# Designs tried in a protein design run: peptides against a protein of PDB entry 5HB3. Part 75

Target 1, 150 residues: chain A of PDB entry 5HB3
Amino acid sequence: RQMQDRCMSEYNQRIRNAPEGSIDPFRMACYKIIGRCDLSNRSLDGLQTDVNDWIWLQFNLARETDRSLELAGESYGLAELQASIREIGLKHFPKTAAEDTNGSFGMFFYLQILAGMFEQAIAYLYPFSYVDAVHFAIALTYYGLLRPVD

## One batch from the design tools (peptide; made by RFdiffusion4, then SolubleMPNN)

Design b1_p19_8_s1 (from b1_p19_8, 10 letters changed)
Fold by OpenDDE base, seed 2:
Structure b1_p19_8_s1 (fold): chain B 150 residues (1-150), chain A 19 residues (1-19)
Amino acid sequence: as target 1 above (150 residues)
Amino acid sequence: SAAALQQENLQRLLAGLRS
């Protein structure tokens, strides 16, 4: 808690007082990850990242910790992450096979799987790749992760 | 190449996610 408070203080001070572009992006990332500062902004500006980096960050920020220990306004959990993934899907990924021009459906499937959205992921994948959807469904069911419909 | 196209698509996606 003490560390978090210090991070928040430093973060706020730098945001307010530092010249534009002078703040080390890695330092800011540390404040965000360790100090959980400014969780409303879940991107790392000034850093070259890929999707794996992005999703890793989202999971680290989406902590299911004791809410009483979190600073007010600085809470982000798995549910919020899943909501974000859904929103991303709506905005940036094909909704049907007919809309898929670049084969990007696989990435959205991947993101949903990582976020524990197994049923949605399989349902999404099915029209794009029947065979893959069935295989993943079988595997997820075997491991007790997929809930078959009644 | 397929790899280059994939990378471009990935960058586009990331840019969209940051917006």
Scores: peptide ipSAE 0.051, ipTM 0.634, DockQ to the pose 0.549
Fold by OpenDDE base, seed 1:
Structure b1_p19_8_s1 (fold): chain B 150 residues (1-150), chain A 19 residues (1-19)
Amino acid sequence: as target 1 above (150 residues)
Amino acid sequence: SAAALQQENLQRLLAGLRS
C-alpha cells in the first residue's frame, strides 16, 4: 500500500504539474497498472495500442479485491469489464448478420470469449456462423466452460 | 484489401473503446 500511495501521489503530481507532452506514457501506464491510478480511464494516452493491448490492460486493471478497501472508482473487476464489453458491443458491433458489412463480428466474439462471456459469445456468433458457433459450443462444453440451459 | 479492412475495423474499435 505504501508503494501504491506513492504511485498515486506521483501520478497526480505529473498529471497536474508536468509540462504538456513531457510525460512518459509508459511511466503513466505503470502508475495505472501497478499503482491503480485513475482507473476510470482505462486507456493509455500517447501509446499506440491494438485490441490485444486493450484487452490485456483491462484484465490487468480488473481486480477482485475487497471493495471495502477501495475508493469509489478504484473498484474494477471482471463484472465491470463484462459490462463494458456488453456496452461496446451494443455501440460498435453488428447485432445481426445483416448489419455486418465488414466482418467485425469475429472481434466481438473474441472479446466476449476472453472475458468469460461464453454463453453470450456463442449466442452472438450463432447467427453469423452456425457451424463455428456449434464447434465452439462443443469445445467449451467439453472443457466445462459452457453452461447450456436445460 | 483484407488487411485494410482489418485495420479500419481496428481503428474504429479503438476509437470507440477510448470514448
Scores: peptide ipSAE 0.056, ipTM 0.632, DockQ to the pose 0.600
Fold by OpenDDE base, seed 3:
Parts: sequence; C-alpha cells; structure tokens
Structure b1_p19_8_s1 (fold): chain B 150 residues (1-150), chain A 19 residues (1-19)
Amino acid sequence: as target 1 above (150 residues)
Amino acid sequence: SAAALQQENLQRLLAGLRS
C-alpha cells in the first residue's frame, strides 16, 4: 500500500512537471503496473513490445473482485478486456480466410483463448482451419471449458 | 485522447508484428 501510494505520488508529480518525453518509459511502466496509474491508457509508450507483452499488461491491469479498492477511480476487469479484444478483432484482424494475407487469424484466436473467450475463439478459427478448430474444441471440452452444442 | 493514442499504438504494434 505504501509503495503504491508512493508510485502514484511520483507519477503525478512527473506527469505534471517533467518535460515532454523525458520520463523513462520503463519507469512509466512500473508506475502503471504497480501504482495502477493512468489505467485509461493500457499501452506502454516508448517501449518495443509484441502481442505477448500487450496481453500480459492487460491481464496484470485487470481486476475482478476488489474494484472498490481501485485508487485510479476506474474499473477494468475481464469483461472489459474481452470487450477490448472483440474490438481489436473487428478493427485489426481478418474476418474471413479471403481477408487473411499474413496468417494473422491465429493471433486473434490466441488472444481470445487467453481471455477465456473459448466459444468465440473456436467459432472464429473454424473457417480458417477446420481441423485445428475441431482439435481445440475437443481439448477445451475435455477440460470443461467448452460445452458442445447438442 | 488517451484512447486514440492507445489505438494508434496498437495499430503500430500490429503492423510491426506483421512485418
């Protein structure tokens, strides 16, 4: 708690007083993750990141139960993350195999799986890779994460 | 503004991933 408070204090001070672009991006990341500062911006500027870094950050910022303790005054949980992933899918990923020029469908499938959107993930994957969709469906059913439609 | 920036960053990220 004390560390979090200190992080927020330092974050606010630096945001207000530091010249533009002078803040260490890694420090900024620490303030965001530990201090939960500026949760409306869930990206890390000035850092070289990939999709795994992005999704890792989203999950670290997501909270399910103790939203009342959120100091940032914002709520961000699994539901919001799932909504974000849906939005990303609509804007940045192919909807059909014909639209997929770079094989990026797998990445969106991956993101959906990580976010627990299992039914949607399988439905999305099916037109791109029938065999893989079936195999994943079987596996997810085995672990009780997906119920087959009768 | 923050949302717009986030989207821009995401687009850049995704573009980089496809390269």
Scores: peptide ipSAE 0.033, ipTM 0.566, DockQ to the pose 0.059
Fold by OpenDDE base, seed 5:
Structure b1_p19_8_s1 (fold): chain B 150 residues (1-150), chain A 19 residues (1-19)
Amino acid sequence: as target 1 above (150 residues)
Amino acid sequence: SAAALQQENLQRLLAGLRS
């Protein structure tokens, strides 16, 4: 807790007082991850990242905690992450095979699987790739992650 | 190349996710 409070204090100080572009991006990343400050901004500015880095950060910032013990700016769990994935799907990924010009449907399927949205992931994949959707559905059912339809 | 195109598409996607 002492380390967390120190990180939050230093983060806020640097955001307010440091000249633009003068802050070490890696240091700011440490403040965000360890201090859990400014969780409304779930990105690492000034760093070269890929989709795996992005999703790793989301899971590290997400916590299953007692909401009554957290400040409003500190609360971010799996439910909020899943909601974010849904919004991302609506804004940035094809909704039908006809809209798929870049072949990006697989990435959205991947993100949904990582977030534990198994039923939605299979439903999304089915119109793009029937065979793959069936194989994943069988595998997920085998491991108890997907409930079969009666 | 296919790899270059994928990288470009990924960067555009990531930019959208961060905005």
Scores: peptide ipSAE 0.047, ipTM 0.628, DockQ to the pose 0.490

Design b1_p19_8_s2 (from b1_p19_8, 12 letters changed)
Fold by OpenDDE base, seed 3:
Structure b1_p19_8_s2 (fold): chain B 150 residues (1-150), chain A 19 residues (1-19)
Amino acid sequence: as target 1 above (150 residues)
Amino acid sequence: SSAAALQANLQRLLDGLRS
């Protein structure tokens, strides 16, 4: 708690007082990842990142901790990440095979699997590739991750 | 190419998520 408070204080001080463009983006990344500062902004500004970096960041920030241990406004868990992934799917990924122009459905399937959204992932994949959907469903069921419907 | 198109779309997604 004390370390978190100190980190938040330092983060806010740098945001307020540092000249424009002078903030070390790696240092700010450390505040975000280790200190969990400014979780409302889940990006690493000033760094060259790709989608894999974004995925890594989201899942590291989505810690399953007691919210009572978080500072006010700095709570973020798996449920919030799953909600974000749903919204991303609605805005940026194809809904049907007919809308798929570049094969991006696989990435959204991957994101859902990583987030533990197994039933939704299988349901999403099925219209794009029923064979793959069936194979994944079997595998997920085998590992106890997918509950068969009655 | 399909790979280039995918990369461009992923970049757009990333940019959108940062805003």
Scores: peptide ipSAE 0.029, ipTM 0.597, DockQ to the pose 0.484; fails the geometry check
Fold by OpenDDE base, seed 5:
Structure b1_p19_8_s2 (fold): chain B 150 residues (1-150), chain A 19 residues (1-19)
Amino acid sequence: as target 1 above (150 residues)
Amino acid sequence: SSAAALQANLQRLLDGLRS
């Protein structure tokens, strides 16, 4: 807790007082991850990242903790992550095969699977690839991750 | 190449997620 408080204090001081472009982006990343600072900004500014880095960060920040022990606006859990994934889907991914010009539907399917949104992932994949959707549904059911209707 | 095109698409997506 002492370490977390120190990280938060230093993060707040540097973000407000340091000259523009003078802050070490790796240091700021450490403050964010360890100190859980500024969770409304779930990105690593000044660092080259890919989709895997992004999703890794989301999971690290999405902790199941007692929200009453966190500062207002500094709480983020799995439910919030799943909500974010839904919003991302609405804004950035094709809804139908006819809209898919870049073949990006697979990435959204992947993100939903990682976030534990199994039923939604299968439902999304089905109109793009029927055979693949069925195969994944069978596998997920076998491992008890998908709840089939009786 | 297909790999390069995919990478470009993913980067555009990532940029969109940051905005």
Scores: peptide ipSAE 0.024, ipTM 0.532, DockQ to the pose 0.565
Fold by OpenDDE base, seed 4:
Structure b1_p19_8_s2 (fold): chain B 150 residues (1-150), chain A 19 residues (1-19)
Amino acid sequence: as target 1 above (150 residues)
Amino acid sequence: SSAAALQANLQRLLDGLRS
């Protein structure tokens, strides 16, 4: 696509040549999303973001497409996103209730659910809240999303 | 507050992405 190619070109040019802090972060975000530029950087500097914004970006950047057909030349799929979430979890979120000093377990649970890591999400939630884990497990099973057995 | 907690969690995520 001509538009995508143009976005990539402009993105690269601006990243290299624009004065520090002079680039419109929203414009750069558009280049990243539409042009799929610089997929190794999956954050938007200079923007006020919340968790929903971050997640929205991740899913927009994640593609389940044939890499040979990727016009941007860069690919980032769901598997890579899931790997990133796992890594973030290992580094920044509590593993057990005893480690949870700020109640952040729910956020990581949420991220795992959004990324389709349902079994892992339930397993993670279980030691923090048995009741909630069971309820979510039931719901996910109902929708055919949870594999209770391999 | 819940808002503060959310912000803290977001920061952890962002830090994770940058590391």
Scores: peptide ipSAE 0.023, ipTM 0.561, DockQ to the pose 0.432
Fold by OpenDDE base, seed 1:
Structure b1_p19_8_s2 (fold): chain B 150 residues (1-150), chain A 19 residues (1-19)
Amino acid sequence: as target 1 above (150 residues)
Amino acid sequence: SSAAALQANLQRLLDGLRS
């Protein structure tokens, strides 16, 4: 907690007082990841990132900790991540096979799997690739991750 | 072409998340 408070203080100070363009983006990333500063902004400004970097960041930021120890603005868990992924799906990924022009359905399937949205992931994949959906469903069921009835 | 389209979509996703 003490370390987090220090990180928050430094983060806020730099955001307010540092000249434009003078802030080390990696340092700010450290404040976000370690200090859990400004979790409402779940991106790394000034850094080139891809989807893998993004999802890595989301999982690092998504903590199921004692929320009583966190400020309201600094709380971020799996539920929030799942909500974000749903929103991303609605905006940026095909909803049906007919809408798929570049095969991007696989990425959204991947994101859902990573976020533990197994039932939704299989349901989503099914119309795009029946065989793959069945294979993943079998595997997930074997490991007790997929609920066959819900 | 497919790879380029995918990259563009991913970039749009990232841009949306940054905004």
Scores: peptide ipSAE 0.023, ipTM 0.564, DockQ to the pose 0.523; fails the geometry check

Design b1_p19_8_s3 (from b1_p19_8, 9 letters changed)
Fold by OpenDDE base, seed 5:
Structure b1_p19_8_s3 (fold): chain B 150 residues (1-150), chain A 19 residues (1-19)
Amino acid sequence: as target 1 above (150 residues)
Amino acid sequence: SALERLKENLQRLLEGLRS
């Protein structure tokens, strides 16, 4: 708790007082990850990141904690992550094979799988690749992760 | 290459997610 408070204090101080461009982005990333500072902003400014880095950060910041213990504006768990992925899907990914011009459907499928959205992931993949959807459905069922709709 | 195109698409996606 003391360490977290120190991280928050330093993070806030640097954001407010440091000259523009003088802040080490890696240090700020450390404060965000370790100190859980400013969880409403789940991006790492000033760092070159890819989708893997982004999703890694989301999972590290996501906590299934009692909402009563978190500041009302900073609760971020698996449910919120799943909601974010759904929103991203609606905005940035093709909904049908006809809309897919760059093969990005696979990335959205991947994000849904990582977030545990198995039923939605299979349903999404099905119109793009029937064979792959069936294979993943079988595998997920085998591991008890897919709930067949009766 | 297909990989480079994928990386470019992912970068564009990331930029869109940060906006």
Scores: peptide ipSAE 0.020, ipTM 0.566, DockQ to the pose 0.567
Fold by OpenDDE base, seed 4:
Structure b1_p19_8_s3 (fold): chain B 150 residues (1-150), chain A 19 residues (1-19)
Amino acid sequence: as target 1 above (150 residues)
Amino acid sequence: SALERLKENLQRLLEGLRS
């Protein structure tokens, strides 16, 4: 807690007082990850990142906590991440094979798997690749991760 | 290459996700 408070203090100070473009993005990233600063902005500005970096960050920021005890500014858990993934899916990924122009369905499948949305992931993958969907379903079932119902 | 095109597509996607 003490460390988080310190990070928050420094983060806020730099955000308010640092000249434009002078903020070390790596340091700011550290504050975000370690101090959980500014969780409303779950991105690493000023850094070249990819989708893996993005999802990694989301997981690092996501916490399983009692919502009743969470502060509004710090409320971000797996459920919120999953909600974000759903929204991303609606906006940025093909819904059907006919809509798939660049093979991006695999990425959305991947994101859903990472987020623990196993049933949804399988359901999504099925129309794109039946064989793969079945294989993943078997594997997920084997590990006890796939539920019979959504 | 196909890989490069994929990377580019993913980067574009990432930009969209950040917006």
Scores: peptide ipSAE 0.020, ipTM 0.566, DockQ to the pose 0.509; fails the geometry check
Fold by OpenDDE base, seed 3:
Parts: C-alpha cells; structure tokens; sequence
Structure b1_p19_8_s3 (fold): chain B 150 residues (1-150), chain A 19 residues (1-19)
C-alpha cells in the first residue's frame, strides 16, 4: 500500500508538473503496470506499441479483485477486457467477408481467443474461413474450452 | 482466479497447437 501510494503521488506529480515531452514514457509505464496508477487509461502514451503489446498490457492490468476491497477504486477484470474487445471488434474489424479488404478478421479472431471468448471467436471466424473455424473448434473442444451449443 | 485459469488454459492450448 505504501508503495502504491508513493507511485500514485509521483505519477500525478509528473503528469501535472513535468514539462511537455520530458516525461520518460517507460517510467510512466512502470507506474501503471507495477503501481497500478491511472487504470482508466490503459494505453501507454509515448511508446510505440502493437496489438501484442496492447493485449499483453490488458492482461497484466486485469485483476480479479475482491469487489468489496476495491469499492473506492476502478475495477478492471476479465469481463471488462472482454467488453473492450467486443467494442473494438464492432468499431474496427469487418463483420462479414464482404467487408474484409485487408484480411484483418484474423486479428480479431486472435484477440477473441486470447480473451477466452472461444464460442464468439469460432462464430466470428466461420463465415470468413469455414475450414479454419472447424479446425479450431475441434482443438478447443479437445481441450474442453469450447462449450457446444445445442 | 478466473483470469489465472484462463491464462493456464490458453497456455495449454498454445502448447498443444505447437506440438
């Protein structure tokens, strides 16, 4: 707790008082990841990140917290992550094969798999690639991750 | 936690896919 309080204090001080462009983005990232500062902003400004970095960050920030203990704080867990992925999917990824110009459907499929959205991922992939969807469905079923719907 | 279980399951899946 003392460490977190210190991190929060330093984070806020630097955000408010540091000259523009003088903030070390890596230090700020450390405050966010280790100190869990400013969890409402789940991006790393000033760092070049890709989708893999983004999803890694989301998983590291996501915690299954006892809601009773974090009543005063922002909660971010798996459910919120899944909601974010759904939102991103609706905004930035093709819904049908006809809309797919860049083959980006695979990335959204990947994100859904990483977030444990297996049924949704298979359902999404199916119209783009039937064969791949079946193969992944078999694999997920084998590992007990896919819940068959009647 | 559910998140930890998910991570473990994903790791197993990835290992299986890489075998």
Amino acid sequence: as target 1 above (150 residues)
Amino acid sequence: SALERLKENLQRLLEGLRS
Scores: peptide ipSAE 0.019, ipTM 0.518, DockQ to the pose 0.028
Fold by OpenDDE base, seed 2:
Structure b1_p19_8_s3 (fold): chain B 150 residues (1-150), chain A 19 residues (1-19)
Amino acid sequence: as target 1 above (150 residues)
Amino acid sequence: SALERLKENLQRLLEGLRS
């Protein structure tokens, strides 16, 4: 908590007082990750990132805690992340095999798996790769992660 | 390569997510 408070203080100070372009993006990233500062902004400006970096950040910022327990006063949980992934999927990933020109379906499958959207991930993958979908379904079932059909 | 194309597309996606 002490560290978090310090991070918040420093973050706020820099946001208010630092000249434009003078803020170290890595430092700000640290404040965001460790101090959970400004969780409404879940992007890291000034840093070169890829999808893996992005998803890593999202998971680190996500908390499965009650909003009342969040010291930062803001809450971003797995549900919100899952919602974001769904939105991304709808906008930027193929919905059917016929729409897939670049093989990007795998990335969306991967994102869903990471976000614990197992049933949806398998359902999504199935029309693209039957064999892979079956294999993942078996594995997920084995580990008790895939819910049975109601 | 297909992989490079995918990478580029993903980068574009990431940029879009930040907007």
Scores: peptide ipSAE 0.020, ipTM 0.550, DockQ to the pose 0.495; fails the geometry check

## One batch from the design tools (peptide; made by RFdiffusion4, then SolubleMPNN)

Design b1_p20_1_s1 (from b1_p20_1, 16 letters changed)
Fold by OpenDDE base, seed 2:
Structure b1_p20_1_s1 (fold): chain B 150 residues (1-150), chain A 20 residues (1-20)
Amino acid sequence: as target 1 above (150 residues)
Amino acid sequence: SSREKEHEKLAELFEESLKK
């Protein structure tokens, strides 16, 4: 708690006193990830990020902290991340094989799997590659991650 | 690589989606 309070204080002081763009993006990332500062901004400005970086950041920001200790009413958990992925998927990823012009379906499948959206991921993959979907379904079931639909 | 370019594009798309 003391460390978090210190991080928040330093972050707020730097935001108020530093010229725009003068703050090291990595330092800002540290304040965001470690200090849980300014969680409303879910992007790391000034850093080139890929999908892996993005998803890693989202998971770190979605850490279940004791909500009682978070002074800021901003809660971002796994549910919010999953909702975001779903929204992105609906807007930017193909729904059917016929719509897939760029082969991007695999990326959305990957993101859903990482986010623990196993049932949705398998359902999504099936029309693109039923063989792969079946194999993943078997594997996920074996590890107890996929609930068999009775 | 083609894959890296795709990841960058997706990352941009995700960032845009999250800003809304």
Scores: peptide ipSAE 0.056, ipTM 0.637, DockQ to the pose 0.092
Fold by OpenDDE base, seed 5:
Structure b1_p20_1_s1 (fold): chain B 150 residues (1-150), chain A 20 residues (1-20)
Amino acid sequence: as target 1 above (150 residues)
Amino acid sequence: SSREKEHEKLAELFEESLKK
């Protein structure tokens, strides 16, 4: 796309020539999202963001690339996003009900569901809320999203 | 409002985690 090429060009020029911190953060966001520039940095610096902004960004950045680029480690797809969510979860969310101090388990459950990590989400939720885990498991199974274990 | 604050904090944590 012509627009994408232009964004890449402008990004490269600005990152090299502009004083640090002087670039409009919204412009940089456009370069990242549309131009797919600097995808190794999966954040929007200089902007106030919430969890919705974060997850939206991650999904937009998650794209399948050519196999050659995948082998070079230059791809970021759904699998990489799921891995990131898992890693963040292990670091920042409670692993057991005993570790839960603020009820944040629900947020991690929500993020896993959004990322299509259904089996993991249910398994995670179960020790925190048996009833909710069962209800979600039934619903996900009904819609063909959960793989039942024999 | 309390939930929004929690989300912001979470987002910050996520951003820090993804800067690798």
Scores: peptide ipSAE 0.053, ipTM 0.633, DockQ to the pose 0.067
Fold by OpenDDE base, seed 3:
Structure b1_p20_1_s1 (fold): chain B 150 residues (1-150), chain A 20 residues (1-20)
Amino acid sequence: as target 1 above (150 residues)
Amino acid sequence: SSREKEHEKLAELFEESLKK
């Protein structure tokens, strides 16, 4: 608790007193990831990031602690991340092969797999490539990640 | 909302990733 308070104090002091752009983006990232400062902003400004960086950040910022122990503040865990991915998928990714002009279905499949949404990922992939969906389903089942419906 | 900004940022990242 004392370290967190010190981190928040330093973070607030630097944000208020430092000229815009004078703070090292990597240092800011450390305050966010290690110090858990300003978690309402889930993006890293001033850094070139890709989808892999984004998903990595979301996992690291997600609280591992039981929601019951967290005060009435913003709770963001795996369930919230999965909900966000689902919502983004519905808005920005093709639902059918006919809608897929850019081959973006693979990216959404990949994101769902990373987020542990295995059943949904397989169901999504099936209409695009049933052969690939079957192969992934077999592999996921072998590793105990997919529960076969009896 | 913070959530909407996050979705917009992610959409931008996806578009950039697909261009590469």
Scores: peptide ipSAE 0.117, ipTM 0.720, DockQ to the pose 0.641
Fold by OpenDDE base, seed 1:
Structure b1_p20_1_s1 (fold): chain B 150 residues (1-150), chain A 20 residues (1-20)
Amino acid sequence: as target 1 above (150 residues)
Amino acid sequence: SSREKEHEKLAELFEESLKK
């Protein structure tokens, strides 16, 4: 809490006094993750990142806190993350096997699984790989993560 | 929008990841 307040204070001060992009990208990351500063920008510029880094960041930013307790007045939870993933999927990932040119369907399946979108993930995977979809469905059901339909 | 930019960035990251 105290750290968050300090981060916000420092962030505001630096944003006012420093040229854009002059702040150390790692410090910026700390301001976002710890200080919850400027969550409208959910990327880290100036850092070499991959998909795993991105998803890690999103989970850290998607903290389920009461909005009233958010010092920055910005809230981003799991629901918002799931909505973002869904939107990304609709825009940037293949909808059918015929549209899949590079095997990117697996990445979207992976993201949905990470975000807890199990039913949607299986439904999405099914037209690309029936066998894999069935295997994952069985596994998820076994662990109680997938609700079987009667 | 800022959100669209983030989605585009993610898409780029995915493409890069698939190339490896």
Scores: peptide ipSAE 0.120, ipTM 0.721, DockQ to the pose 0.739

Design b1_p20_1_s2 (from b1_p20_1, 14 letters changed)
Fold by OpenDDE base, seed 5:
Structure b1_p20_1_s2 (fold): chain B 150 residues (1-150), chain A 20 residues (1-20)
Amino acid sequence: as target 1 above (150 residues)
Amino acid sequence: SARQKEHDELHKLYLESLKK
């Protein structure tokens, strides 16, 4: 608690008072990750990041913290992550095989699987690759992760 | 190698999509 409060204080102080271009992006990243500062901005500004870094960050920040300990309005858990993935999917990924020009459907399928959105992931994959969707459905069912709708 | 290139291209496209 004391460490978190200190991180928040230092983060806010630097954002407000640091001269433009003098902010160490790595330090700011540390405050974000460790201190959970400014969870509304889930990006690492000023750093060269790839998709893996982005994914890692989202899942690292998406902790079920006791809502009582999070500052009012900044709860970020699995449900919020799932909502974000859904929104990203609607904006940036193909909805049908006809819209898929770059084969990007696989990445969205992967993101949904990582987020535990198994039913939605299979439903999404089905029109792109029937065989793969069936194989994944069988595997997920075997591990008890897919709830067959009766 | 081909799969890795495809994966890398997809990652690049995804990152570009997020920056927009």
Scores: peptide ipSAE 0.029, ipTM 0.556, DockQ to the pose 0.083
Fold by OpenDDE base, seed 4:
Structure b1_p20_1_s2 (fold): chain B 150 residues (1-150), chain A 20 residues (1-20)
Amino acid sequence: as target 1 above (150 residues)
Amino acid sequence: SARQKEHDELHKLYLESLKK
């Protein structure tokens, strides 16, 4: 708690008072990750990040925190992450095999799997790769992660 | 939402990086 409070204080102080361009973006990233500062902004400003960095950040920030312990007025958990992934999918990923020009369907499938959206992931993958979808469905079912529709 | 815009921008940047 004390460390988080210090991180929040430093983060807020730097955002408000630091001269433009003087803020070390890596340091700010550390405060965000460790201190869970400003969870409304789930990007790393001033850093060139790729999708892997973004994914890593989202999953690190998404915690099942006891709402009672979150000092931050905004809760960011798995449900919010799943919602974000769904929205990203609708905007930036192909919905059909015919729309897939870059083979990016696999990335969205991967994002859904990471977020525990197993049923949706399989349903999404099916029109792109039937064989892979079936294999993943079998595996997920075997591990009890896929709920068969009754 | 501002959050969605940020996510969209990052994802766009990522997708653009894959095209290079």
Scores: peptide ipSAE 0.031, ipTM 0.500, DockQ to the pose 0.526; fails the geometry check
Fold by OpenDDE base, seed 2:
Parts: sequence; C-alpha cells; structure tokens
Structure b1_p20_1_s2 (fold): chain B 150 residues (1-150), chain A 20 residues (1-20)
Amino acid sequence: as target 1 above (150 residues)
Amino acid sequence: SARQKEHDELHKLYLESLKK
C-alpha cells in the first residue's frame, strides 16, 4: 500500500509538473503498471507498442484486486477487459467469413481465449474454421474450461 | 508479418477510438 501510494504520488506529480517531452515514457509505464495509476488510460504514451505489448498491459492491469480496497472509480478487472474485447470485436473484427478480407479472425479468437471468453471464442471461430473450432472445443472441454450448455 | 501489421493498425485505431 505504501509503495502504491508513493507511485501514485510520483505519477501525479510528474504528469502535472513535468515539462512537455521531459517525461520518460518507460518510467511512466512502470508507475502505471506497479502503482496502478490512472487505470482509465490503459495506453503507454510515448512507447512504440505492438499488439502483444497491449495485450500484456491489459491483462497485467486487469487484476482482480479486492474491489473492497480499490476506490470504486479505479477498479479495472477481468470483467472490464472482457467488455473491452467485446467492443473491439464488434468494431474492428469480421463477424462472418464473408467479411474477413484480412484473415484477422484468428487474432480476435486469440484475444477471447486469453480473456477466458471460451464459449464466445468457439462460437466466433466456428463460421471461419469449423474444424479448428471443434478441436479447440474438445480441448477446452477436456481441461474443464468449456461448460457445454446442456 | 502482414497479419501483425494489420493487427497493429487495428489496435492503433482502437486506441484512438477510446481516446475520443
């Protein structure tokens, strides 16, 4: 707690008082990740990040902290991440094989799997690749991750 | 890969959409 408070204080102080362009983006990233500062902004400004970095950041920030200890306005958990992934899917990923011009369906499938959205992931993959969807469904069921609705 | 570039572009677009 004391370390988090210190990180938050330093983060806020730097955002408010640092001259433009003087902020080390890596340092700010450390404060964001370790201190969980400004969870409403889940981007690393000034860093060249790829999709993997973004995914890593989202999952790192989406810790189920006891909601009881986080001030109600700064909680970012798995549910919020899942909601974000759904929103991304609706806006940026193909819904059908006919809409898939770039073969990006696999990435959205992957994001859903990482977020524990197994049923939705399989349902999404099915129209793009029936065989793969069945194989993943079998595997997920074997590991007890897929709950078939009777 | 071409797929990675596309994903990066989509991600960038998404991040930009969240900032608005």
Scores: peptide ipSAE 0.036, ipTM 0.606, DockQ to the pose 0.070; fails the geometry check
Fold by OpenDDE base, seed 1:
Structure b1_p20_1_s2 (fold): chain B 150 residues (1-150), chain A 20 residues (1-20)
Amino acid sequence: as target 1 above (150 residues)
Amino acid sequence: SARQKEHDELHKLYLESLKK
């Protein structure tokens, strides 16, 4: 808690008072990750990041912390991450194989799997690749991650 | 490939959408 409070204080101070371009983006990233500062902005400004970096960041920030321990009432857990993934899926990923122009369905499938949205991931993959969906369903069932419909 | 480039652009758009 004390470390988090210090991170928040320094983060806010730098955001408000630092001259433009003088902020070390890596330091700000550390404050965001460690201190969970400004969770409404889940991006790393001033850093060249790819999709993998973004995914990593989202999962790192998505902590099941006791809401009572989160500073400033900003809660970002798995549920919020899953909601974000759903929203992103609706906006930016193909819904059907006919809409798939670039093969991006695999990335959305991957995001859902990472977020523990197994049933939704399989359901999404099924119309794009039946064979792959079946194989993943078998594997997920074997590991007890997919509940077979009785 | 053209497909990879399109995929990369989608990823960029995705990242940009998250900054908003």
Scores: peptide ipSAE 0.034, ipTM 0.569, DockQ to the pose 0.067

